# Peptides against a protein of PDB entry 6PSE: the designs that were tried, part 148

Target 1, 78 residues: chain A of PDB entry 6PSE
Amino acid sequence: PSEEEEYARLVMEAQPEWLRAEVKRLSHELAETTREKIQAAEYGLAVLEEKHQLKLQFEELEVDYEAIRSEMEQLKEA

## One batch from the design tools (peptide; made by RFdiffusion4, then SolubleMPNN)

Design b2_p29_3_s2 (from b2_p29_3, 12 letters changed)
Fold by OpenDDE base, seed 4:
Structure b2_p29_3_s2 (fold): chain B 78 residues (1-78), chain C 78 residues (1-78), chain A 29 residues (1-29)
Amino acid sequence: as target 1 above (78 residues)
Amino acid sequence: as target 1 above (78 residues)
Amino acid sequence: SKLEELLKKEKEREEERKEERRRKAEEFR
């Protein structure tokens, strides 16, 4: 049997005191994991915002680049 | 009493059958929340990589822009 | 990165949970 199957059997045969302790443990782990999930999501969103700002800067630079390129081409042809 | 205190009391007074069901519920929620946390982290890492690639492209464009700007300045001074 | 650290930490926790479940099952037998 897998560890999960053995654990499931343990839960089925466990005494109330053990079960209460396990509920407490799982509740704690769930709370921590939930906080960490939120933190990961918030960080990801911050990175998305940074990426978006960088993209805007990139697009602005592309416009400026094309403007200078065009002006330079005109100067070379004159 | 807070909801947490009420829940704690419920756990203390609960029958084994309820406790087993609660262990099962919490185990499932923990597994799901863990998967969601991993997914959030992996997504954020993907965004970080995209941002990094965009930054490299931006830096390359900056180099090209400065090259043209410099050439333009030389042409105007000649 | 912070996200890599979170992923690493999660993998470590998962292994710890597996070990703990195995230990508990063994103690029960």
Scores: peptide ipSAE 0.416, ipTM 0.867, DockQ to the pose 0.795
Fold by OpenDDE base, seed 5:
Structure b2_p29_3_s2 (fold): chain B 78 residues (1-78), chain C 78 residues (1-78), chain A 29 residues (1-29)
Amino acid sequence: as target 1 above (78 residues)
Amino acid sequence: as target 1 above (78 residues)
Amino acid sequence: SKLEELLKKEKEREEERKEERRRKAEEFR
């Protein structure tokens, strides 16, 4: 049997003491994993905000660049 | 008592059938939360890569902008 | 990156969980 099947059998046949310990273990892992999920999400949001700010700066620079490019083109044609 | 204390008491006093069900529930929630954590992390990494690419583009544009600005300044002074 | 570290940690924990489940099953038998 697979480890999952064997684990399932263990859960079915285990004594209450083992089951209580397993509940405690799983509760702990769930809490930790939940915290880490939140941390990952928060970090992603922070990076997203940084990207957004950078995008705004980039777009502003593009406008300025095109303005100068256009002016330069006019000067060279005159 | 706090919810945590009540839950702890429940786990201590629960019958094996309840405990097995709780193990199953917690295992399921852990699996889901783990998946969500991974998804959050992968999304964040994607955003990070996008930000990096944007930064490279921004820096390239800055170089080009300074070049044209300098040329423009020279033309205006001549 | 922090995110890569989280993913790495998760992968490691998954392997540990598999091994632990295996061990527990063996001990029960």
Scores: peptide ipSAE 0.413, ipTM 0.867, DockQ to the pose 0.864
Fold by OpenDDE base, seed 1:
Structure b2_p29_3_s2 (fold): chain B 78 residues (1-78), chain C 78 residues (1-78), chain A 29 residues (1-29)
Amino acid sequence: as target 1 above (78 residues)
Amino acid sequence: as target 1 above (78 residues)
Amino acid sequence: SKLEELLKKEKEREEERKEERRRKAEEFR
């Protein structure tokens, strides 16, 4: 049998003491995994904000670049 | 009592059938939360890569901007 | 990165959980 099938049989045949210990273990792992999920989401949101600020700076520099390029082109033609 | 204390008492007094159902529930929630954590981490890594590419484009534009600014300053002084 | 570390940690924990379930099943037999 697979590991999952053997575990399922264990859960079906286990005594209440083993089942209570397993509930405690799974509750702890769920709480830890939930905190780590939130941490990953918060880090991703921080990076999104940094990318957004960088995009705004990039767009502002593009405007300034086009202004100087246009002025320089006018000076070269005059 | 707190919800945590009430839950702890429920686990202590519960019959095997309830405990088996709770193991199944917690296993399912743990698997789902784990998938969501992995998804959040993968999305965050994708945003990090996008930010890195944007930063490279920004730095390239800064080099081009400084080159044109310097050339224009030389033309205005001549 | 921190996110890569989280992904690595999760893979390690998955293998540990598999081994622990195997061990518990063997002990019950």
Scores: peptide ipSAE 0.416, ipTM 0.867, DockQ to the pose 0.841
Fold by OpenDDE base, seed 3:
Structure b2_p29_3_s2 (fold): chain B 78 residues (1-78), chain C 78 residues (1-78), chain A 29 residues (1-29)
Amino acid sequence: as target 1 above (78 residues)
Amino acid sequence: as target 1 above (78 residues)
Amino acid sequence: SKLEELLKKEKEREEERKEERRRKAEEFR
């Protein structure tokens, strides 16, 4: 049997004391994993905000660049 | 008592059938939460890469902008 | 990065959980 099948069998045949301990373990892991999920999401959101601000700065610079390019083109034609 | 205290009491007094069901429930929630954590992390990494690429493009544009600014300044002085 | 570390840690935990379940199953036999 697979590791998962053997674990499932263990859960079915285990004594209450073992089951209580397993509930406690799983509850702890779930809480920890949930916290880490939230942290990952928060970090991702922060990065999204940073990217957005950078994009705005980039677009502003593009506008300024095109302005100078156009002015320079006019000066060269004159 | 708090919900946590009530839950702890339930676990201590529960029959094996309930405990087995709880192990199954917690295992499922843990698996799902883990998947969501991984997805959040992977998404955040993708955004980080996008931000990095945008930063490189921004820096390149800054160089180009300074080049054209300098050229225009020279043309105006001539 | 922080996110890479989280992913690495999760992979390590997954392997540890597999090993622990295997060990528990063997001990139960």
Scores: peptide ipSAE 0.412, ipTM 0.867, DockQ to the pose 0.826; fails the geometry check

Design b2_p29_3_s3 (from b2_p29_3, 15 letters changed)
Fold by OpenDDE base, seed 5:
Structure b2_p29_3_s3 (fold): chain B 78 residues (1-78), chain C 78 residues (1-78), chain A 29 residues (1-29)
Amino acid sequence: as target 1 above (78 residues)
Amino acid sequence: as target 1 above (78 residues)
Amino acid sequence: SELERLLAEEEERRRRAAEERRERAREFR
């Protein structure tokens, strides 16, 4: 049997004391996992904002670069 | 009583059938939350890599921009 | 990174949870 099937059998056959302990365990793990999910999402959002700001700076520099490149080309042709 | 205290009393007084159902519910929520956590982390890593690549491109463009700016300044002063 | 840490911790948590399930299953038999 799979571990999942064995666990399912355990849950069905377990005494109330074990079930209460399992509810407590799962509640704790759920709370921790939820906090970690939120943390991951917040970190990802921070990185996304940093990337966005960098992209704006990059696009501004590209415009300035093309302007200077064009001016340089004109000066060399004159 | 707080909702947490009421829930704790419910768990202590609950019949095995309710406890088994609660274990199943919590297991399901934990599995979903775990998947969401992993997804959030993976998405954040992807954005982080994109930011890294953009930073490299930005730094390269800065070098090129300063080179052209300096050359143009020299041409204008000559 | 923090994200890589969270993923690694999740893998370790899964490993521990599997071991604990096996132990509980043995104790119940």
Scores: peptide ipSAE 0.336, ipTM 0.850, DockQ to the pose 0.811
Fold by OpenDDE base, seed 1:
Structure b2_p29_3_s3 (fold): chain B 78 residues (1-78), chain C 78 residues (1-78), chain A 29 residues (1-29)
Amino acid sequence: as target 1 above (78 residues)
Amino acid sequence: as target 1 above (78 residues)
Amino acid sequence: SELERLLAEEEERRRRAAEERRERAREFR
């Protein structure tokens, strides 16, 4: 018998007092896990925004770099 | 009476069959919420790694840009 | 990182929850 099967049997055979305590425990764990899920999502979104801003800065620097490179090549040929 | 107080009363007065169904419901929601939390965390870690790689590329481009800028300034002064 | 912490905390929570289920099952018997 797996631990899941043993737990399922326990739930089926348990008295109302144990079941009420289990509902309370699961409700608490669900609330905590939900808060942590939201926290993970918010952190991920913040990192995504930071990456997006960095990408924009990188693309701007690429444009500036190519402009200076082109101007310098022209100065060296003249 | 708040929804939380009403729920607490329901849990206290409920029959074993309702309590077993509630344990099953909460277990299912906890499993789903846990999976979603893990997915959010794994996604955030992937974005964080992408941001780190982009930052390294940006810093390399900054070094190259400053080198060309300095060389161009010297050529313009001569 | 915060995300690595959350993943590590989840693994620890699962471990503790399994131990608590085993203990409750023993107490019920």
Scores: peptide ipSAE 0.335, ipTM 0.850, DockQ to the pose 0.792
Fold by OpenDDE base, seed 4:
Structure b2_p29_3_s3 (fold): chain B 78 residues (1-78), chain C 78 residues (1-78), chain A 29 residues (1-29)
Amino acid sequence: as target 1 above (78 residues)
Amino acid sequence: as target 1 above (78 residues)
Amino acid sequence: SELERLLAEEEERRRRAAEERRERAREFR
């Protein structure tokens, strides 16, 4: 039998004391996993915002760079 | 009583059939939440890499911009 | 974004889970 099938059998045959302990365990793991998921999502959002701000700065610098490059090219052609 | 205290009482007083159903429910939610946590982490890592690449490009452009700015300043002073 | 979606889904899941717990508690009483 698969581990999943064995676990399912254990749950079906288990005494109430074991089942209560298992509910407690699963509840704890779920709470931790949920917190970790939220933390990952919040962190990713923060990075997205940082990337967006950096992109805006990059685009501004590109405009300034092209302006100076064009002016330099005109001066060299004269 | 808090919802947590009420839930704890429910678990302590529950019959085996309810406890088995709760184990099944929690197992399912844990599996889903775990998958979502992994997805959030993987996505967050991808965004971090994108931000890092953008930062490198920005820093390269800053160097190029300062080079042209300096050359332009020298030409204007001559 | 995907991350915003995940956060929104988590809030909805928490809401639903709280409602389900309340319903189960009522049925048990």
Scores: peptide ipSAE 0.298, ipTM 0.838, DockQ to the pose 0.719
Fold by OpenDDE base, seed 3:
Structure b2_p29_3_s3 (fold): chain B 78 residues (1-78), chain C 78 residues (1-78), chain A 29 residues (1-29)
Amino acid sequence: as target 1 above (78 residues)
Amino acid sequence: as target 1 above (78 residues)
Amino acid sequence: SELERLLAEEEERRRRAAEERRERAREFR
């Protein structure tokens, strides 16, 4: 029997006291996991925003770089 | 009574059939929430890596920009 | 990183949960 099947049997044969304890355990784990999910999502959003800002800065620097390169090329040709 | 207190009473007074159904429900929700947490974390890690690569590119461009700026200043002073 | 830590903690939690399920299943037999 798979571990899942054994657990399913346990749930089917368990007394109410065990079942209540299991409900409590699962509720607690669900609450914790939910908080951690939200935390991960919030952190990911923050990193995404930082990346976006960095991208904007990079693109601005590229424009400035091309401007100077063009000016330098003109100076060398004159 | 708070919703939590009402739920706690329900769990305390529930028949085994309801408790088994609740264990099944909570197990399912926990599994889904766990998958979502992992997905959020993995996505965040991917974005973090992208940001890191972008930062390296930005720093490299800054070096190149300063090199050209310096060369241009030398050309203007000559 | 924080995200790597969360993933590692989740893996460890899964391992412990599996072990606890096995132990509970053995005790019930």
Scores: peptide ipSAE 0.334, ipTM 0.849, DockQ to the pose 0.797

Design b2_p29_3_s4 (from b2_p29_3, 11 letters changed)
Fold by OpenDDE base, seed 4:
Structure b2_p29_3_s4 (fold): chain B 78 residues (1-78), chain C 78 residues (1-78), chain A 29 residues (1-29)
Amino acid sequence: as target 1 above (78 residues)
Amino acid sequence: as target 1 above (78 residues)
Amino acid sequence: SKLEELLAEEEKREEERRERIRREAEEFR
């Protein structure tokens, strides 16, 4: 049987004491996993913001670069 | 009593049928939350990679910009 | 990376979960 099928059998055959312990375990794991999910999402959003700021800086530098390049080209043609 | 205390009492007083249903519910929620956590983490890593590539491009442009700026300054002094 | 650490920890927890299920299932056989 698959691990899932074995777990299903365990849950079906378990005594109330085991089931209560399992509910407690699962509740704890769910709380931790939920916190970690939120943490991952928040970190990802922070990186997105950093990337956005970097993109704005990049675009500003491109404008400045093209301005100097154009001026340089004009000076070389004169 | 807090919701947590009420839930704890419910678990302590619950019949096996309710406990089995609760294990099933929590297992399902844990599986979904785990998947969402992984997805959030993987997405964040992809954004980090994109940011890294953008940073490399930005640094390359900075080098090119400084080169042209220096050349322009030399031409203006001559 | 914090995200890489989260993924690594999840993989570890998944393995521990599989091991627990296997062990507990053996006790009922």
Scores: peptide ipSAE 0.432, ipTM 0.871, DockQ to the pose 0.809
Fold by OpenDDE base, seed 5:
Structure b2_p29_3_s4 (fold): chain B 78 residues (1-78), chain C 78 residues (1-78), chain A 29 residues (1-29)
Amino acid sequence: as target 1 above (78 residues)
Amino acid sequence: as target 1 above (78 residues)
Amino acid sequence: SKLEELLAEEEKREEERRERIRREAEEFR
C-alpha cells in the first residue's frame, strides 16, 4: 500500500486520542506553512518593487545616455 | 472565549467522525498551502533573477555613460 | 500580481476558517 493509503487506514482505525493529537499536529504544521508562504510572498513582492525601481532608474539612464551619445555624434561630425 | 479556545473545546468534545473529517480537511489544506508556498518561493526567485540581470545591465550602462560623459567633457573644454 | 493574489486568497481562507469554527462551535451550544 502507498503511504497515503496507510495513512488513510491509520486515520480510519485511530482512537480519539490519536485523532486529537493529529489534529493538533496538522494545525501546527498548517500554521507554520502558512506563515512561510506569507513570508515568501512578501519577500517576492519586496524584490518585485526593487526591480521596478531599478527599471525606472535604468530607463532614465538610457534616456540620458542616448542624449549624450547623440550630442557626441553631432560634435564629432561638426 | 477566543476562537482558539472554542476550537480547542470543539476538538476535545468532538466525536471520532468529526475528528477524522478534520484530519482530512487539515491534511488537504496543508498540502495546498505547501504547494502555494513553493510557488511563491519559485516566483520570488524568478523575480530575483530578473532583478539581478537588470542590475548587471544597469551597471554596464553606467560605465558606458560615464565614459561618454567624460569624453564629452574633454571635447567641450578643448 | 500573482503574489498579491496568493496573499489575498490566504486572507480569505483564514476568514472562512474562522467562520467555520464559529459555526461548528455554535452547534455545540
Scores: peptide ipSAE 0.430, ipTM 0.870, DockQ to the pose 0.821
Fold by OpenDDE base, seed 1:
Parts: C-alpha cells; structure tokens; sequence
Structure b2_p29_3_s4 (fold): chain B 78 residues (1-78), chain C 78 residues (1-78), chain A 29 residues (1-29)
C-alpha cells in the first residue's frame, strides 16, 4: 500500500481525538506554508520592480551613448 | 468571539465525519499552497537572474560610455 | 504578474475560509 493509501486508512479508522489533533497540525502547517508563499511572492515582486528600474536606467544610458557616438562621428568627419 | 475561537469550537464539537472531511480539505489546501510557494520561489529566482544579467550589461555600457566621453573631451580640447 | 495573481488568489482563499467558518458557526448556534 502507498503511504497515501495508508494515511487515508488511518484517517478513516481514527478516533475523534486523533482527528482533532490532525486538524490542528494541518492548520498550523497550512498557516506557515501560506506565510512562506506570501513572503516569496512579495520578495519576487520587489525584485521585479528593481529590474524594471534598472531597465529604465539602461535605456536612458543607451540614448545618451548613441547621442555621444553620433556627435563624435560628426566631429571626425568634419 | 474571534473567527479563530469559533473555528476551535467547531473542531471541538464536530462529529467524526466532519473532522475527516476537514482533514481531507486541509491536506488538499496544504498541497496546493506548497506547490504555489515553490512556484513563487522559482519565479523570484528567475527574476533575480534576469536582473543580474541586466546589471552586467548596464556596467558594460557604462564602461563604453565613459570611454567615448573621454575621447570626445580630448578631441574638443585639442 | 504571476506573483500578483498568487497573492490575489491567496486573499480570495482567506476570504472564502472566513466565510465558510462564519456559515458553519451559524449552523452550530
């Protein structure tokens, strides 16, 4: 029998006291896992914003670079 | 009474059939939330890598920009 | 973003959980 089948059998045959303890355990684990999920998502969003700001700075520098390159090309041809 | 107190009371007063259903529900939610936590973490790591690559490209462009700026400044002073 | 969707879905699940507890508590009163 798989561990899942054994667990299902335990739940089916369990007394109310064990079931209440299992509900409490699962509720606690769910709360912790939910908090960790939220933290991971919030951290990822912060990094996305940082990447976006960096991209904007990069694009501004590209514009400035092309402007100087063009000016220098004109000076060398004159 | 708080929602937490009301839930605790429900668990305490519930029949075995309700408790078994609640164990099943919580187990399912825990599995889903765990998967979503992992997905959030993996996505965040991917964004971090993208930001790192963008930062390297930005630093390379800064070096190139400073080189052209310096050359142009020398040409204008001559 | 996918992360924003995950957060929004979690908020929805929390609200659904609160509403379920409220309804079930009313049935026991």
Amino acid sequence: as target 1 above (78 residues)
Amino acid sequence: as target 1 above (78 residues)
Amino acid sequence: SKLEELLAEEEKREEERRERIRREAEEFR
Scores: peptide ipSAE 0.432, ipTM 0.870, DockQ to the pose 0.835
Fold by OpenDDE base, seed 3:
Structure b2_p29_3_s4 (fold): chain B 78 residues (1-78), chain C 78 residues (1-78), chain A 29 residues (1-29)
Amino acid sequence: as target 1 above (78 residues)
Amino acid sequence: as target 1 above (78 residues)
Amino acid sequence: SKLEELLAEEEKREEERRERIRREAEEFR
């Protein structure tokens, strides 16, 4: 039997005391996992914002680079 | 009584059938939340890698920019 | 990274869950 099938059997055959304990355990894990999900999402958002700012800086530098390149090209041709 | 206290009372007074249903519900929610957490984390890691690559490109462009700036300065002084 | 740690911890928890289920199933039989 699969682990899922074994767990399903446990749940079906368990006494109320075990079931109550399992509800408590699952509730705790759900709360913890939910917090961790939110934390992951918040961190990802922060990184996304940092990437966006870096992209803007990169694009600005590209413009400046092209400006200098163009000026240098003109100086070399003159 | 708080919602948590009411829920705790429900768990304590519940019949096995309700408890089994609750275990099933919580297991399902936990599985979904876990998948969502993993997805959020993986997405964040992807963005982090993209940011890292962008940073490397930015630093390379900075080096190139300074090189051209220096060359242009030399040309202007000559 | 923090995200890698979260993923690693989740993998560990999954293994612990599997082991717990196995143990409890054996004890119940």
Scores: peptide ipSAE 0.431, ipTM 0.871, DockQ to the pose 0.861

Design b2_p29_4_s1 (from b2_p29_4, 12 letters changed)
Fold by OpenDDE base, seed 4:
Formats: C-alpha cells, sequence, structure tokens
Structure b2_p29_4_s1 (fold): chain B 78 residues (1-78), chain C 78 residues (1-78), chain A 29 residues (1-29)
C-alpha cells in the first residue's frame, strides 16, 4: 500500500485522542508553511523591484552611451 | 474568545467524524500551501538569476561607457 | 548591490535548507 493509503487507514481507524493530536500537528505545519510561503513571495517581490530599478538605470546608461558614441562618430568623420 | 480559542474548543469537543474530516481538510491545505511555497521559491530564484545577469550587463556597459568617454576627452583636448 | 543580492540569496538558501531539513526529519520519523 502507498504511504497515502496507509495514512488514510490510520486516520480512519484512529481514536479521538490521536485525531486531535493530528489536527494540532497539521495546523502547526500549515501555519509554518504558510508563513514561509508568504516570506518567499515577499522576497521575490523585493527582488523584482530591485531588478526593475536596475533595468531603468541600465536603460539610462544605454541612452547616454549611444549619445556619446554618436558624438564621437561625428567628430571622427570631421 | 479569539478565533484560535474557539477553534481549539471545537477540536476538543469534536466527534471522531468531524476530526477525520478536519484532518483531511488540513492535509489538503498543507499540500496546496507546500506546492505554492515551492513555486514561490523557484520563481524568486529565477528572478534573482535574471537580476544577476542584468547586473553583469550593466557593469559591462559602464566599462564601455567610461572607455568611450575617456577617448572622447582625449580627442577634444587634441 | 552585490551585498544585498548575497543577503537575499542567503535568505533563499536558508529557506530552502529549512525545507530540506524538514523533509529529512519527516523521512526520519
Amino acid sequence: as target 1 above (78 residues)
Amino acid sequence: as target 1 above (78 residues)
Amino acid sequence: MEKLREEIKKEFEEALEEMREEEEEEEAE
């Protein structure tokens, strides 16, 4: 039997005391996992914002670079 | 009473049928939340890598920009 | 900027390691 089938049988045959303990365990794990999920999402968003700011800086530098390149090309042709 | 205290009382007074249903519910929510946590982490890591690549490109462009600026400064002084 | 990246990366690595330790603890039970 799969671990899932064994667990399902355990839950079905369990006494109330075990079931209450299992509810408590699962509630705790769910709370922790939820906190971790939220934290991961918040970090991901922070990185996205930083990436966006970096992209803006990169685009500004590209414009400045092309301006200087064009000016230098004109000076070399004269 | 807090929602947590009310829930704790509900669990303590619950019949086995309710407890089994609650274990099933919590197991399902935990599985979903775990999957979502993993997905959020994977996405965050991907964004971090993209940001890193962008930073490398930015630094390369800065070097190129300073090189052209220096060359143009020399041409203007001549 | 690099320090911030390293800190965020470290935090992600720590979160992933915690997940791995939890999985290893679950396998040990």
Scores: peptide ipSAE 0.094, ipTM 0.742, DockQ to the pose 0.102
Fold by OpenDDE base, seed 3:
Structure b2_p29_4_s1 (fold): chain B 78 residues (1-78), chain C 78 residues (1-78), chain A 29 residues (1-29)
Amino acid sequence: as target 1 above (78 residues)
Amino acid sequence: as target 1 above (78 residues)
Amino acid sequence: MEKLREEIKKEFEEALEEMREEEEEEEAE
């Protein structure tokens, strides 16, 4: 039997005391996992914002680079 | 009493049938939340990789920019 | 790059909205 089937049997045959303990365990794990999910989302958003700022800086540098390139081209033609 | 206290009382007074149903419910929610956490982490990782690539491109452009700036400075001194 | 960023952003926003809706529904019960 799969671990899932064995667990299902355990739940079916368990006494109330075990079931209460299992509810408590699962509730705790759910709360922790939920917090971790939120934290992962917050981190992802922060990185996304940083990436956006970096992109803006990159675009600004591209503009400056093209300006210097153009000026240099003009100087070389002169 | 807080909702948490009421829930705790419910768990303490519940029959085995309710407890088994609650274990099933919590197991399902935990599985879903775990999947969502993993998904959030994967998205965050993808954004990090993109940010890293953008940073490399930015650094390359900075090098090219400094090279042109230096060349232009030399041309102006001449 | 911008399209992928927007897609990822949208997916994050949707996930956060779903979480918020679930929390609001739980608070309403």
Scores: peptide ipSAE 0.097, ipTM 0.743, DockQ to the pose 0.065
Fold by OpenDDE base, seed 5:
Structure b2_p29_4_s1 (fold): chain B 78 residues (1-78), chain C 78 residues (1-78), chain A 29 residues (1-29)
Amino acid sequence: as target 1 above (78 residues)
Amino acid sequence: as target 1 above (78 residues)
Amino acid sequence: MEKLREEIKKEFEEALEEMREEEEEEEAE
């Protein structure tokens, strides 16, 4: 049997005391996993904001680079 | 009583059938939340990789920009 | 990218508000 099938059997055959303990365990793990999910999302958002700022800086530098390149090309043609 | 205290009382007074249903519910929610956490982490990693690539491009452009700026400064001093 | 950022931000703000409301309700009982 798969681990899932074995677990399902355990739940079906378990006494109330075990079931209460399992509810408590799962509730705790769900709360922790939910917090971790939110934290992961917050980190992703922070990195996305950093990437956005870097993109703006990159685009500004591209504009400045093209301006200097154009000026230099004009000077070389004279 | 807090909702947590009321829930705790419900769990303590519940019949095995309710407890089994609650274990099933919590297991399902935990599985879904875990999947969502992993998805959030994978997204964050992808954004981090994109940011890293952008940083490399930015640094390369900075080097090219400084080279052209220096050349242009030399031409203007002549 | 900006739309995605705003969407993610909104989803997080909503999730944080829900958590805050739940915490405030728990403290009030």
Scores: peptide ipSAE 0.089, ipTM 0.742, DockQ to the pose 0.103
Fold by OpenDDE base, seed 2:
Structure b2_p29_4_s1 (fold): chain B 78 residues (1-78), chain C 78 residues (1-78), chain A 29 residues (1-29)
Amino acid sequence: as target 1 above (78 residues)
Amino acid sequence: as target 1 above (78 residues)
Amino acid sequence: MEKLREEIKKEFEEALEEMREEEEEEEAE
């Protein structure tokens, strides 16, 4: 039997005391996992914002680079 | 009484049938939340990798920019 | 790239909103 089937049987045959303990355990794990999910999302969002700022900086530098390149080309052709 | 206290009382007074249903519910929510957490982490990682690549590109452009700037300064001083 | 960013951003915003709603519910009680 799969672990899932065994667990299902355990739940079906379990006494109320075990079931209450299992509810408590699962509730705790759910709360913890939820917190971790949120934390992961917050971190991902922060990285996304950093990436966005970096992209803006990159684009600004590209503009500056092209300006200097163009000026230098003009000087060389004169 | 807080919702938490009410829930705790419900769990304490609940019949086995309700407890089994609650275990099933919580198990499902935990599985779903776990999947969502993993997904969030994967997305965050992908963004982090993209940011890293962008950073490398930015640094390369900075080098190129400084090279041209220096060359142009030399030309202007001659 | 922009679409992926928007999708990721949306999912993160939804997760943050869920957290905020949970926090607001906890503060309201």
Scores: peptide ipSAE 0.104, ipTM 0.746, DockQ to the pose 0.108

